Peptides against a protein of PDB entry 3OIQ. Designs and how they scored, part 93

Target 1, 212 residues: chain A of PDB entry 3OIQ
Amino acid sequence: KNRIFVSSSKDFEGYPSKAIVPVQFVALLTSIHLTETKCLLGFSNFERRGDQSQEDQYLIKLKFKDRGSERLARITISLLCQYFDIELPDLDSDSGASPTVILRDIHLERLCFSSCKALYVSKHGNYTLFLEDIKPLDLVSVISTISTKSTNSSKHSSSELISECDLNNSLVDIFNNLIEMNRDEKNRFKFVKLIHYDIELKKFVQDQQKVL

## One batch from the design tools (peptide; made by RFdiffusion4, then SolubleMPNN)

Design b1_p20_2_s1 (from b1_p20_2, 9 letters changed)
Fold by OpenDDE base, seed 3:
Structure b1_p20_2_s1 (fold): chain B 212 residues (1-212), chain A 20 residues (1-20)
Amino acid sequence: as target 1 above (212 residues)
Amino acid sequence: FSLSYPIESYSDEELFEEVE
């Protein structure tokens, strides 16, 4: 089956019941929930949805059924957190207790852009998204990609199933949503509170704010 | 880099059972 690019988690409201559909989206990592029984990653593009929380618009499940697959889920979380410089408690602690990790509001401290491939699985009007692949995106690369969209289609044959247009449009939409949140005095999100807030990000945000 | 997760190791039935 062809993989569907998803620009909004509202698209799932129109998806069929009792189906398995491969999907792909780009979003910010907002939460990590690792327990003995489940592993969930929360993502958001911060699309306005009325008074609903803009957090965890995409809940991605890392399925495990045994100790080996649970270890793989833990390794996946560790590698993702290592890439984004997210501090985790020691997951290898010899205490015999499976470490619980609950992180929320990650986007308030770090912009963790991620391209996710998942299986949409639906039953009885409900759905679950299962992780297939996650590609962390470097913020400098994201900024450069958005800024250079006006000039050269360099023919790098990225065998990526996403059109470069869909990726770039989603990245622009996320930044526009973050700029709106930053302008709202009631919103907790502020660019200046990001741990990695630098002169390059500041300049990029200022330039994008002139277009909005 | 990308991180692949082996969701293909599960049957369609095992995936449908986890949808609450």
Scores: peptide ipSAE 0.657, ipTM 0.966, DockQ to the pose 0.864
Fold by OpenDDE base, seed 5:
Structure b1_p20_2_s1 (fold): chain B 212 residues (1-212), chain A 20 residues (1-20)
Amino acid sequence: as target 1 above (212 residues)
Amino acid sequence: FSLSYPIESYSDEELFEEVE
């Protein structure tokens, strides 16, 4: 099936009912919701949607049906958090109670860029996004990718051309949205409050702010 | 680094049933 690149979660308003569509997007991890019954990852590109929360624009479900698949969901969360240096409570606690993890507003402390592949599944006017693949993106690599006008259109084969342009455009849009949030005194997001705020990120933000 | 999740192990019916 041809995978569709999604630049906005509004694109789903035009998607067919009763369909399974493979999609891909890039966004920031905003929330983790792990309970006994559900595992959800929230993502956002911080596209302005009126007065609504800009968090969790993409809710990605990790489906599980048994204890083995639940463990796989937990391992997936643990590995993702390990990559982003997100501190989780010990998910492997020998206490037979499934630990509940609820993290919100992750983007206020860490920019966790992620390339997600998901299945859009719709029924009766509702939809769910199921996780297929997640690739965490290194912030230095993201900054480098945006800063280098990628002139290298490596002609990857025609059928899954998520153009390197679509990814780059979405990354630029995310940073532009974060810059706007940082400028808004009412917005809780501030680059200087990020745990990993360094000289490189500072310089990049300052340079991007001159273009906006 | 990428994490693949075995969503293809579920039938289309099982996926449609979980859409609330």
Scores: peptide ipSAE 0.657, ipTM 0.967, DockQ to the pose 0.890
Fold by OpenDDE base, seed 4:
Structure b1_p20_2_s1 (fold): chain B 212 residues (1-212), chain A 20 residues (1-20)
Amino acid sequence: as target 1 above (212 residues)
Amino acid sequence: FSLSYPIESYSDEELFEEVE
């Protein structure tokens, strides 16, 4: 089955019931929910949804069925958090209690860009997104990608492959949404409050703000 | 860097059962 690139989680409202559809999206990590019974990653592109929360627009489940697969979920979370410099409680602690991790609003402190592959699974009008693959994206690489491709608007109408254009467009849209949030005095998101706010990100945001 | 998660180890039935 061809993998579908998803630019909005609203696209799922038009998806068939009782289907399994491989999807891919790019978004910011917003939440981590690890308990004894479930592992969920929340992602958002911060698309405006009226009065609805802009958090956790994509809720991705790390399925597990036993202690071994649960350990794999924990390792996956640990590796992602290590990549993004997210502090987690020790998930490998010899204390026979499975650590509970509930992190929210990750985007307020860190921009954790991620390219996710998931299975959309629907039944009776409901759906779940199951993680297949996650690629954390380096912020410097994201900034460079947006900055370099802004000049090559050659309309190459080539192939049904998830276009590098779709990824780039989504990354641009995310930054534009973040810029709008940053301009809103009521919004908690501010670029200057990011732990990793540096001169490169500052310059990039300032340059993007001139175009918006 | 990418992390593959073994969702392929589950049957379609197991996936459909978990949809709330």
Scores: peptide ipSAE 0.657, ipTM 0.967, DockQ to the pose 0.886
Fold by OpenDDE base, seed 2:
Structure b1_p20_2_s1 (fold): chain B 212 residues (1-212), chain A 20 residues (1-20)
Amino acid sequence: as target 1 above (212 residues)
Amino acid sequence: FSLSYPIESYSDEELFEEVE
């Protein structure tokens, strides 16, 4: 089946019931919910939805059914957190108690850009997104990609029909939404409060703010 | 760096059962 690029989580309102649809999106990691019974990753592009929370616009489930698959979910979370420099309690502790991890508002401290592949599964008007693949994106690489307007259609023959344009547009939209949040005095998000706020990010934000 | 998650190890039935 062809994978569909999703630019908004509102696109799912038009999706069929009783279907399995492979999707891909780019968003910021906003939450991690790991318990004994479930593992969920929250993502957002911070699209304005009125007075609704902009957190967890994409809720991605890591399905597990046994101790082996649960361990794989924990390893996946650990590796993502290591990549983004997110502090977790030791998930590998031989203590027979499954550690619970609940992190929220990750985007207030770190911009964790992620390209996600998921299965949209719907039944009776509800849906769940199941994780297939996650690629964490380096912030410097994201900034470089947006800044260069790289219409370079040339090099990555990834056999996946997802246009570099869709990825770039989504990254631009995320930054524009973050700039609007940063300008809003009522919004908790501020670029200067990011742990990784440096001269490069500062310059990029200042240059993007002139276009908006 | 990418992390693949083996969602293909589940049947369509197992996936539909988990949709609330």
Scores: peptide ipSAE 0.658, ipTM 0.967, DockQ to the pose 0.876

Design b1_p20_2_s2 (from b1_p20_2, 10 letters changed)
Fold by OpenDDE base, seed 5:
Structure b1_p20_2_s2 (fold): chain B 212 residues (1-212), chain A 20 residues (1-20)
Amino acid sequence: as target 1 above (212 residues)
Amino acid sequence: ISISYPIESYSDEELFSEVE
């Protein structure tokens, strides 16, 4: 099946019931929910949806069925958190209790851009997104990509070329949404509160704010 | 880096069973 690029989580409202559809999106990691029974990653592009929470617009499930696959889910989370410099409790603790991790509002401290491949699975008008692949994106690379309009023509002839345009447009949309949130005095998001707020990000935000 | 998750190891029935 061809993979569909998703620019908005509203796109799923038009998706068929009782289907499995490979999808891909880019969004910010907003939450991590690991319990004994479930592993969920929350993502958002912060598209305004009226008075609804802009967080966790994409809930991605890491499915597991046994201790081995649960360990794989934990490894996946650890690798993501290592990439984004997110501090996790020790997930390898020999304590026979599976560690519970509940992180929320990750975007308030770190911009964790991620390109996510998932299976949209629908039944009876409901759906679940299951993780297939996640690519964490470096913020410097994201800023560079948006600023240069660079067609990163990495000639990797992988037959699943997302339009570089779709990715770039979504990244721009996310930043625009964050700029709007930063301007809103009621919104908790502020660029200056990001742990990794540097001169490059500051300059980029200032330049983008002049266009909006 | 890309982190692949082995969702292909699950049947369609297993995936559909988890949709509430």
Scores: peptide ipSAE 0.698, ipTM 0.969, DockQ to the pose 0.876
Fold by OpenDDE base, seed 2:
Structure b1_p20_2_s2 (fold): chain B 212 residues (1-212), chain A 20 residues (1-20)
Amino acid sequence: as target 1 above (212 residues)
Amino acid sequence: ISISYPIESYSDEELFSEVE
């Protein structure tokens, strides 16, 4: 089946029941939930949804069934956190207790852009998104991609990659939503509170704010 | 870096069973 690019988590409201559909999206990592029984990653594009929380618009499950697959979930979380410079408690601690990690509001400190491939699995009017692949994106690379209006359709992206247009549009939409949140005095999100807020990000935000 | 997760190791029945 062809992988579907998802620009909004509202797209799932129109998806069939009792189906498995490969999907792909780009969003910011907002939460990590690792317990003995569940591993979940929350993502958001911060699309306005009335008075609902803008966090965890995409809840991605890392499925495990045994100690080996649970270890793989932990490794996946560790690798993501290492990439984004997110401090985690030692997940490999020799204490035979499964480490519990609950992080929320990650986007308030770090913009963790991620390209996710997932399986949409639906039953009885509900759905779950299962992780297939995650690619963390470098913020400098995201800024450069948006700024250059990259018409570089390198014809060599295999049929499994997001179209450069879909990726760019979603990245622009995320930044526009963050700019709106930053302008809202009631919103906790502020660019200047990001740990990695630098001159490049400042300039980019200032330039994007002139277009909105 | 791309991190693959072996969701293909699960049957469709196993995946459907976890949808609440």
Scores: peptide ipSAE 0.698, ipTM 0.969, DockQ to the pose 0.870
Fold by OpenDDE base, seed 1:
Structure b1_p20_2_s2 (fold): chain B 212 residues (1-212), chain A 20 residues (1-20)
Amino acid sequence: as target 1 above (212 residues)
Amino acid sequence: ISISYPIESYSDEELFSEVE
């Protein structure tokens, strides 16, 4: 089956009521929820949804069925957190208690851009997104990708790659939404409160603000 | 770095059973 690029989580409202559809999207990591029974990653592009929360627009489930697969979920979370420099409690503690990790509002401190592949699974009008693959994106690489407007339509004919145009458009949309949030005095998001706020990000934001 | 998750190890029935 061809993988579908998703620009908005509203796209799922038009999806079949009973299907398994491979999807991909680019978004910011907003939450991590690890318990004994569930592992969830929250993502958002911060698209305006009226009065609805802009957080966790994509809830991605890491499915597990046994202790071995639960360990794999924990390793996956640890690897993501290691990449984004997110401090986690030691998940490998011999204490026999399954560690509970609840992180929210990650985007208020760190911009964790992620390219996700998931299975959309629907039944009776509800759906769940199951993680298939996640690629964390470096912020410097994201800024460079947006800034260089790759006119190189490299015909990467592989059905597995996100179109460079789709990737770029989604990244631009996310930054535009963050700029709007930063301008809103009621919004908690501020670029200057990011731990990794540097001269490069500052310059990029200032340049993008001139276009909006 | 890409992190794969073995969702393909689950049957369609197992996936449909977890849709709340």
Scores: peptide ipSAE 0.698, ipTM 0.969, DockQ to the pose 0.904
Fold by OpenDDE base, seed 3:
Structure b1_p20_2_s2 (fold): chain B 212 residues (1-212), chain A 20 residues (1-20)
Amino acid sequence: as target 1 above (212 residues)
Amino acid sequence: ISISYPIESYSDEELFSEVE
C-alpha cells in the first residue's frame, strides 16, 4: 500500500474504520511514556485546535508482547534520547523493576524534529498509530532546508517516498505555529527558554517573524 | 539515522485487538 503523508492529525477524522493504513508525518517530540505495559511517544505540529491542548496530537505506540520486544522499545527510546540530548534515568538498571519514564512538554526545552512512519489502525471509530520508523532531524539541517528552498531545486533524487515539498511545508508550518506561540504571553513556549537557543536560531526566528 | 521498529512482526488481528 502507498504511504500517505499527513500534514494534520485532523486528517484521521476522515479515515476509514476497520483499516490499516501506512502513514508518515513530521512533528516535534512532545512526550515519552514508558511503563511496564506500554510505550508511547507524543508528537505535535502545534496546529491550532481551538481551546484544546496542542500537545500529543500524534500518539505513537511502540508495541511489545514479551521481554525481548520490550527491550527493543527501551533501546529505541534510548537512541532517540541520545540523539536529542535528553537525559533519561538508566533504563538498563539491574534492579528487577521495569524502569518507568514519563517526560512531558519536551518542546519547551528542546525542538526535537522527527519524521515518523506509522501504521494507522482503526476499529469502531477509534484508532491507534503504531511506530514503524522514526528519523530524528537535526535542527541546523531543518533551518538550512527551510532557508535554502526559496532558490535551488537541487535534483538530489533521494528515493524517499515523501514529496520534498510536503516535508518542507510541514517544517515551515511547525515554525510558524511556534512563532505564534512565542508571541502569545499566555503560552509557556518561548524560544529563549530552549536549552539549545543560539544566535543562528535567534536570527532564523527573527527573519521568519518578519514574513508573518 | 532512521530507527526501524518491527511492527511487521504483529498480525493484523493483534493490531486490531489493541484498538479500544
Scores: peptide ipSAE 0.696, ipTM 0.969, DockQ to the pose 0.837

Design b1_p20_2_s3 (from b1_p20_2, 9 letters changed)
Fold by OpenDDE base, seed 5:
Parts: C-alpha cells; sequence; structure tokens
Structure b1_p20_2_s3 (fold): chain B 212 residues (1-212), chain A 20 residues (1-20)
C-alpha cells in the first residue's frame, strides 16, 4: 500500500470513514501515556487550531493486548526516553504492579523530533493511529537538514517518495510554529527553558526568526 | 535507530475492533 505523508492532522478529516491507510509524519513528542491497559504517544507539529491545545495532535496507539506487546511497548518507551534523555520513573520497581507513566508537555523541556509511520484505522467516524515505526531524529541533524538547502534530491524510487521536501517542509513548519509560540507571552513554550538549549540552537532560532 | 512495531500481526478485523 502506498504510504501517505501527512503534514497536518486535519488531513484525517478528509479520510474514509472505514479504512486502513498507512501514513507517515514528522512531529515533536509531546506526551507519553503508559498504563496497565494502554500505551499512547502524543505528537504535535503545533499547527494553530484555534484555542485548542496544540499538544497531542497525533495520538499514536501502541499494540497493548498481551504480555509480549506490553513488554515491547515498555521497551519502546524506554528506548525513546533514553534517546531523548527523558527521565522515566523506574519502570523496574520491584512492586509487581506495572508502573504507570504519564508524561505531558515534553516539548517544554526537550525538542523530541520523531519520524513516525502509522496505520490510520477508521470506523464509525472515529479513527486510531497505530504505531508501525518510530525514528527519533537528532536535533543537530534536524537543524543541519533545514539549514542546508538539500540540493541532493537523491532520486530514491518513485513509489514511496516521501520527498525530502515534505520532511523538510514539515520540520521548517514545526520550527516556525515554535518561534511563534516563543514570541507569544501567554504561551508556556520558550526556547530558553529547553534543557538542551545551546549556542547552536540559539543561533539557528535567531537566524530563522529573521526570515519570519 | 528506529523501532519497528509489529502492527502487521493484527488482522484488519482486529484493527477495526481496537478503534476507540
Amino acid sequence: as target 1 above (212 residues)
Amino acid sequence: FSISYPIESYSDEELFEEVE
């Protein structure tokens, strides 16, 4: 099945009411919800949607049906958190109760860029996005990719050309949205409050702010 | 790295049942 690149979670409003569609997007990790019964990852591109929370625009459900899938979900969360330097409460607590992890507003402390592949599954006017693949993106690599006008259109084969353009455009849009949020005094997001706010990110943001 | 999730282990019917 051809995978569709999604630039906005509004695109799903036009999707069929009973379908299974493979999709891909890039967004920031905003939340992690692990309970005894479910595992959800929240993502956002911070597209303006009126007065609604800009968090969790993409809710990705992980398979969580059996002990094997539960273990895989926990490992997935642990690996993502390890990659992004997100402190998790000890998931290995000796108390035989599966630890509940609820993290929100991750983007306020860390820019966790992620390329996600998911199945859009719709039924009766509702939909769920099921995780197929997640690739965390290094912030330095993201900054480099945006800063270097990727003139190297490596002609990868025609059928799954998520154009380097679609990815780059979405990354630029995310940064532009974050810059707008940073300028808004009412918005909690501030680049200077990021734990990993360094000279490189500072310079990049300052240079992008001149274009906006 | 990337993490591939074995969603292909679901049938289409099972995926439709898990829609909230």
Scores: peptide ipSAE 0.537, ipTM 0.947, DockQ to the pose 0.885
Fold by OpenDDE base, seed 3:
Structure b1_p20_2_s3 (fold): chain B 212 residues (1-212), chain A 20 residues (1-20)
Amino acid sequence: as target 1 above (212 residues)
Amino acid sequence: FSISYPIESYSDEELFEEVE
């Protein structure tokens, strides 16, 4: 089956009540939930949904049924946190207890852009997204990609199933949503509170704010 | 880098059972 690019998690409201559909999206990592029984990743594009929380718009389950899948989930979390400079409690604590990790509101401290492939699985009007692939995106690369959209299609044959247009549009939409949140005095999100807030990000945000 | 997750190890039946 062809993989569907998803620009909004509202698209799932129109999906079949009994299906398996391969999907792909780009979003910010907002939460990590690792317990003894499950592993979940929360993502958001911060699309306005009335009074609903803009967090965890995409809740992704990792396979967590056996020791092999549990190990892979823990490695996946460790690698993502290492890439994004997210501090984890020591997962290797000699206490024999499976380490519990509950991180929320990650986007308030770090912009963790991620390209996700998942299986949409629906049953009885409910759905679950199962992780197939995750690619963390570098913020400098994201900023450069958005800023250069006006010039040369360099023929880098990225065998990526996403159209470069869909990726770039989603990244622009996320930044526009973050700019709106930053302008809202009631919103907790502020660019100046990001740990990695630098002169380049500041300039990029200021230039994007002139277009909105 | 990307991290591939071996979801192909589930049957369709197992995936439908894990829907909450």
Scores: peptide ipSAE 0.535, ipTM 0.947, DockQ to the pose 0.885
Fold by OpenDDE base, seed 2:
Structure b1_p20_2_s3 (fold): chain B 212 residues (1-212), chain A 20 residues (1-20)
Amino acid sequence: as target 1 above (212 residues)
Amino acid sequence: FSISYPIESYSDEELFEEVE
């Protein structure tokens, strides 16, 4: 089946009931929920939805049914947190108690850009997104990609033709939404509060703010 | 890097049962 690029989590409101649809999106990691019984990753593009919370617009479920899948979920969380420099309790502790991890509002401290592949599965008017693949994106690379407007068709021959345009548009939209949040005095998000706020990010934000 | 998650180990029936 062809994978669909999703630019908004509102697109799912128009999706069929009782379907399995492969999707892909780019968003910021906003939450991690690991318990004894489930593992969830929250993502957002911070699209304005009135008075609703802008976190967890894409709630991704990891397979968590057996010891093998539980182990893989824990490894996945550890690897993502290592990549983004997110502090976790030791998940490998030989203490037979599976550690619980609940992180929220990750975007307030770190911009964790991620390209996600998931299965949209719907039944009886509800849906769940199941993780298929996650690729963390480097912030410097994201900034460079947006800044260069590079229509450089580097044909990375991944058999899934996601248009570089859809990816770039989504990345731009995320930054525009973050700029609007940063301008809002009521919003907790501020670029200057990011742990990784440097001269490059500062310059990029200042240049994008002139276009909005 | 990328992390591939083995969702292929679910049947379509199991996926529909896990919808919340």
Scores: peptide ipSAE 0.537, ipTM 0.947, DockQ to the pose 0.882
Fold by OpenDDE base, seed 1:
Structure b1_p20_2_s3 (fold): chain B 212 residues (1-212), chain A 20 residues (1-20)
Amino acid sequence: as target 1 above (212 residues)
Amino acid sequence: FSISYPIESYSDEELFEEVE
């Protein structure tokens, strides 16, 4: 089946009931929820949805049914956190209780851009997104990709890759939404509060603010 | 890098049962 690029989590409102649809999106990691019974990753593009929280617009479930899948989920979380420099409690601690990890509002400290492949599964008017693949994106690479209008539509028609245009548009939309949040005095998000706020990110934000 | 998750190990029936 062809994978659908999703620019908004509202697109799922138009999706069929009782379906399995492979989807792909780009968003910021906002939450991690690891318990004894489930593993969830929250993502957002911070699209305005009225008065609703803009966090966890894409809630991704990891397979968590047996010891093998639980171990894989823990490894996945550890690798993501290692990549984004997120401090986790030791997940491998010999204390026979599986460590519970609940992180929220990750975007307030770190911009964790991620390209996700998931299965949309719907039943009885509800849906769940199951993780198939996650690619963390480097912030410097994201900034460079947006700044260089890649006019080179390299027609790498590999049926599995997001078009460079769809990726770039989604990344621009996320930054525009973050700029709006940064301008809102009521919003907790501020670029200057990011742990990795540097001269490059500052310059990029200042240049994007002139276009908005 | 990317992390591939073996979701293909679910049947369609198992996926539909796990919908919240």
Scores: peptide ipSAE 0.536, ipTM 0.947, DockQ to the pose 0.884

Design b1_p20_2_s4 (from b1_p20_2, 9 letters changed)
Fold by OpenDDE base, seed 1:
Structure b1_p20_2_s4 (fold): chain B 212 residues (1-212), chain A 20 residues (1-20)
Amino acid sequence: as target 1 above (212 residues)
Amino acid sequence: MSLSYPIESYSEEELFSEVE
């Protein structure tokens, strides 16, 4: 089955009530929830949804059924946190207690852009997204990709790659949503509060703000 | 870096059983 690129988590409202659909999206990591019984990753594009929270618009479940899958989930979380420079408690602690990690509002301190592949699984009008693949994206690379307006429609018609246009459009939409949040005095998100706020990001935001 | 998670180890029945 062809993988579907998803630009909004509202797209799932139109999906079949009983299906397995491979999907792909790009979003910001907003939360990590690791307990003894489950591992969840929250993502958002910060699309406006009326009075609903803009956090965790994509809730992704990792396989967490046996010791092997639990170990893989922990390794996945550790590697993501290492990539994004997120401090985690030691997950390898010899104290047989499964460490609990609950991180929320990650986007308030760090822009953790991620390209995710997931299985959409629906039953009786409910759905769960299961993680197949995650690719963390470097912020400098994201900024460069948006800025260079890739007019090169490289015909990478490989059924497994997001079209460069779909990726770029979603990245632009995320930044536009963040700019709107930054302008809202009631919103907790501010670019100047990001730990990695530098001259490059500042310039990029200032240039994007002129177009909105 | 790409981190692949082997979902291929789920049966369709298992996937449908874990829908909350």
Scores: peptide ipSAE 0.456, ipTM 0.916, DockQ to the pose 0.892
Fold by OpenDDE base, seed 3:
Structure b1_p20_2_s4 (fold): chain B 212 residues (1-212), chain A 20 residues (1-20)
Amino acid sequence: as target 1 above (212 residues)
Amino acid sequence: MSLSYPIESYSEEELFSEVE
């Protein structure tokens, strides 16, 4: 089956009530939920959904049923957190208690852009997204990609199944949504509160704000 | 780096059983 690129989590409302569909999206990591029994990653593109929370629009489940899958889930979380400079409590604590990690509102401190592949699985009108692949994206690379595509830059044929257009449109949409959130006095998100807020990000945001 | 998660370890029946 061909993998479907998803630009909005609302697209799932039109999906079949009993299906397995490979999907792909780009979003910001918003939450990590690791317990003794489950592992979930929350993502969002911050698309406006009326009065609903814009967080965790994509809730992705990791396999967490056996010692092998639990170990893989913990390693995956550790590697993601290492890549994004997210501080985790020591997951290797010698105390035979499985460490619980609950992080929320990650986007308020760090912009953790991620390209996710998942299986959409639906039953009886409900659905779950199961993680297949996650690629963390570097913020400098995201900014450069958005900034350079305003000019006719050459077809480097990256053989990745995502149209380079779909990826870019989603990245632009996320930044536009963040700019709107930053302008809203009621919204907790502010670019100046990001730990990694620098002169480059500041300039990029200022230039994007002139187009909106 | 891309982190692949081995979904090939789920049967279709297991996947459908995990939908809440």
Scores: peptide ipSAE 0.453, ipTM 0.914, DockQ to the pose 0.864
Fold by OpenDDE base, seed 5:
Structure b1_p20_2_s4 (fold): chain B 212 residues (1-212), chain A 20 residues (1-20)
Amino acid sequence: as target 1 above (212 residues)
Amino acid sequence: MSLSYPIESYSEEELFSEVE
């Protein structure tokens, strides 16, 4: 099945009511929800949706049915948190209770850009997104990709890859949305509150703000 | 260096059973 690039979670409103559709999107990690019974990752591109929370626009479910899948989900979370320097509460607590992790508003402290592959699965008018693959993106690489009008046509012409254009457009859209949020006095998001707010990000944001 | 983490494939039956 051909993988569909998704620029907005509204695209799912036009999807079949009973289908399995491979999708791919780029978004910021906004939440991690690990309990005894489920593992969810929240992502957002911060597309404006009226007065609704812009968080968790893409709620991605990890398989969490058996000890093997639970272990894989926990490893996935640990690797993501390690990559993004997200502090997890001590998962090593010797208390035989499966550690519960509930992180929200991750984007307020860290910009965790992620390229996600998921299965859109719909039934009875509802849908769930199941994680197939996650690729964390380095912020420096994201900034460089947006700043360089990507002439790097690495001709990996496999019909399943997101066009470099779709990726770049989504990254630009996310930054534009963050700039708008940063300008809104009512919005909690501020670039200067990011733990990793450096001179490079500052310059990039300042340059993007001149175009908006 | 961006890392890709593949996750196990699901059966269609499992996928449809977990749609709430």
Scores: peptide ipSAE 0.449, ipTM 0.905, DockQ to the pose 0.599
Fold by OpenDDE base, seed 2:
Structure b1_p20_2_s4 (fold): chain B 212 residues (1-212), chain A 20 residues (1-20)
Amino acid sequence: as target 1 above (212 residues)
Amino acid sequence: MSLSYPIESYSEEELFSEVE
């Protein structure tokens, strides 16, 4: 089956009630939920959904059934957090108790852009997204990609089924949504509060704000 | 860096059983 690029988590409302569909999306990491029994990653593109929380629009389940899958989930979280410079409690604590990690509102401190491949699995009118692949994206690379692709859509990505256009459009949409949140006095999100807020991000945001 | 998660280790039945 061809992998479907998902631009909105609302797309799932039109999906079959009993299916397995490979999907891909780009979003910001918003939450990490690791307990003794489950591992979940929350992602959002911050699409406006009325008065609902804009966090965790994509809730991704990791396999967490046996010691092998639990170990892999913990390694995955550790590697993501290492990549994004997210402080985790020591997952290797000598206490023999598997550490619980509950992080929320990650986007308030760090823009953790991620390209996710998942299986949409539906049953009885509900669905779950299972993680297949996660690729953390470097913010500088994201900014560069958005800034340059007004002109050069033509040459390099023949190998991934997902158009570079869909990825870029989603990245632009995320930034536009963040700009709107930044302008909203009621919204907690502010670019200037990001730990990694630098001159490059500042300039990019200022330039994008002129187009919106 | 890309982190592949081996979903291939799930049966279709297992995937459907974990839909909440």
Scores: peptide ipSAE 0.450, ipTM 0.912, DockQ to the pose 0.898

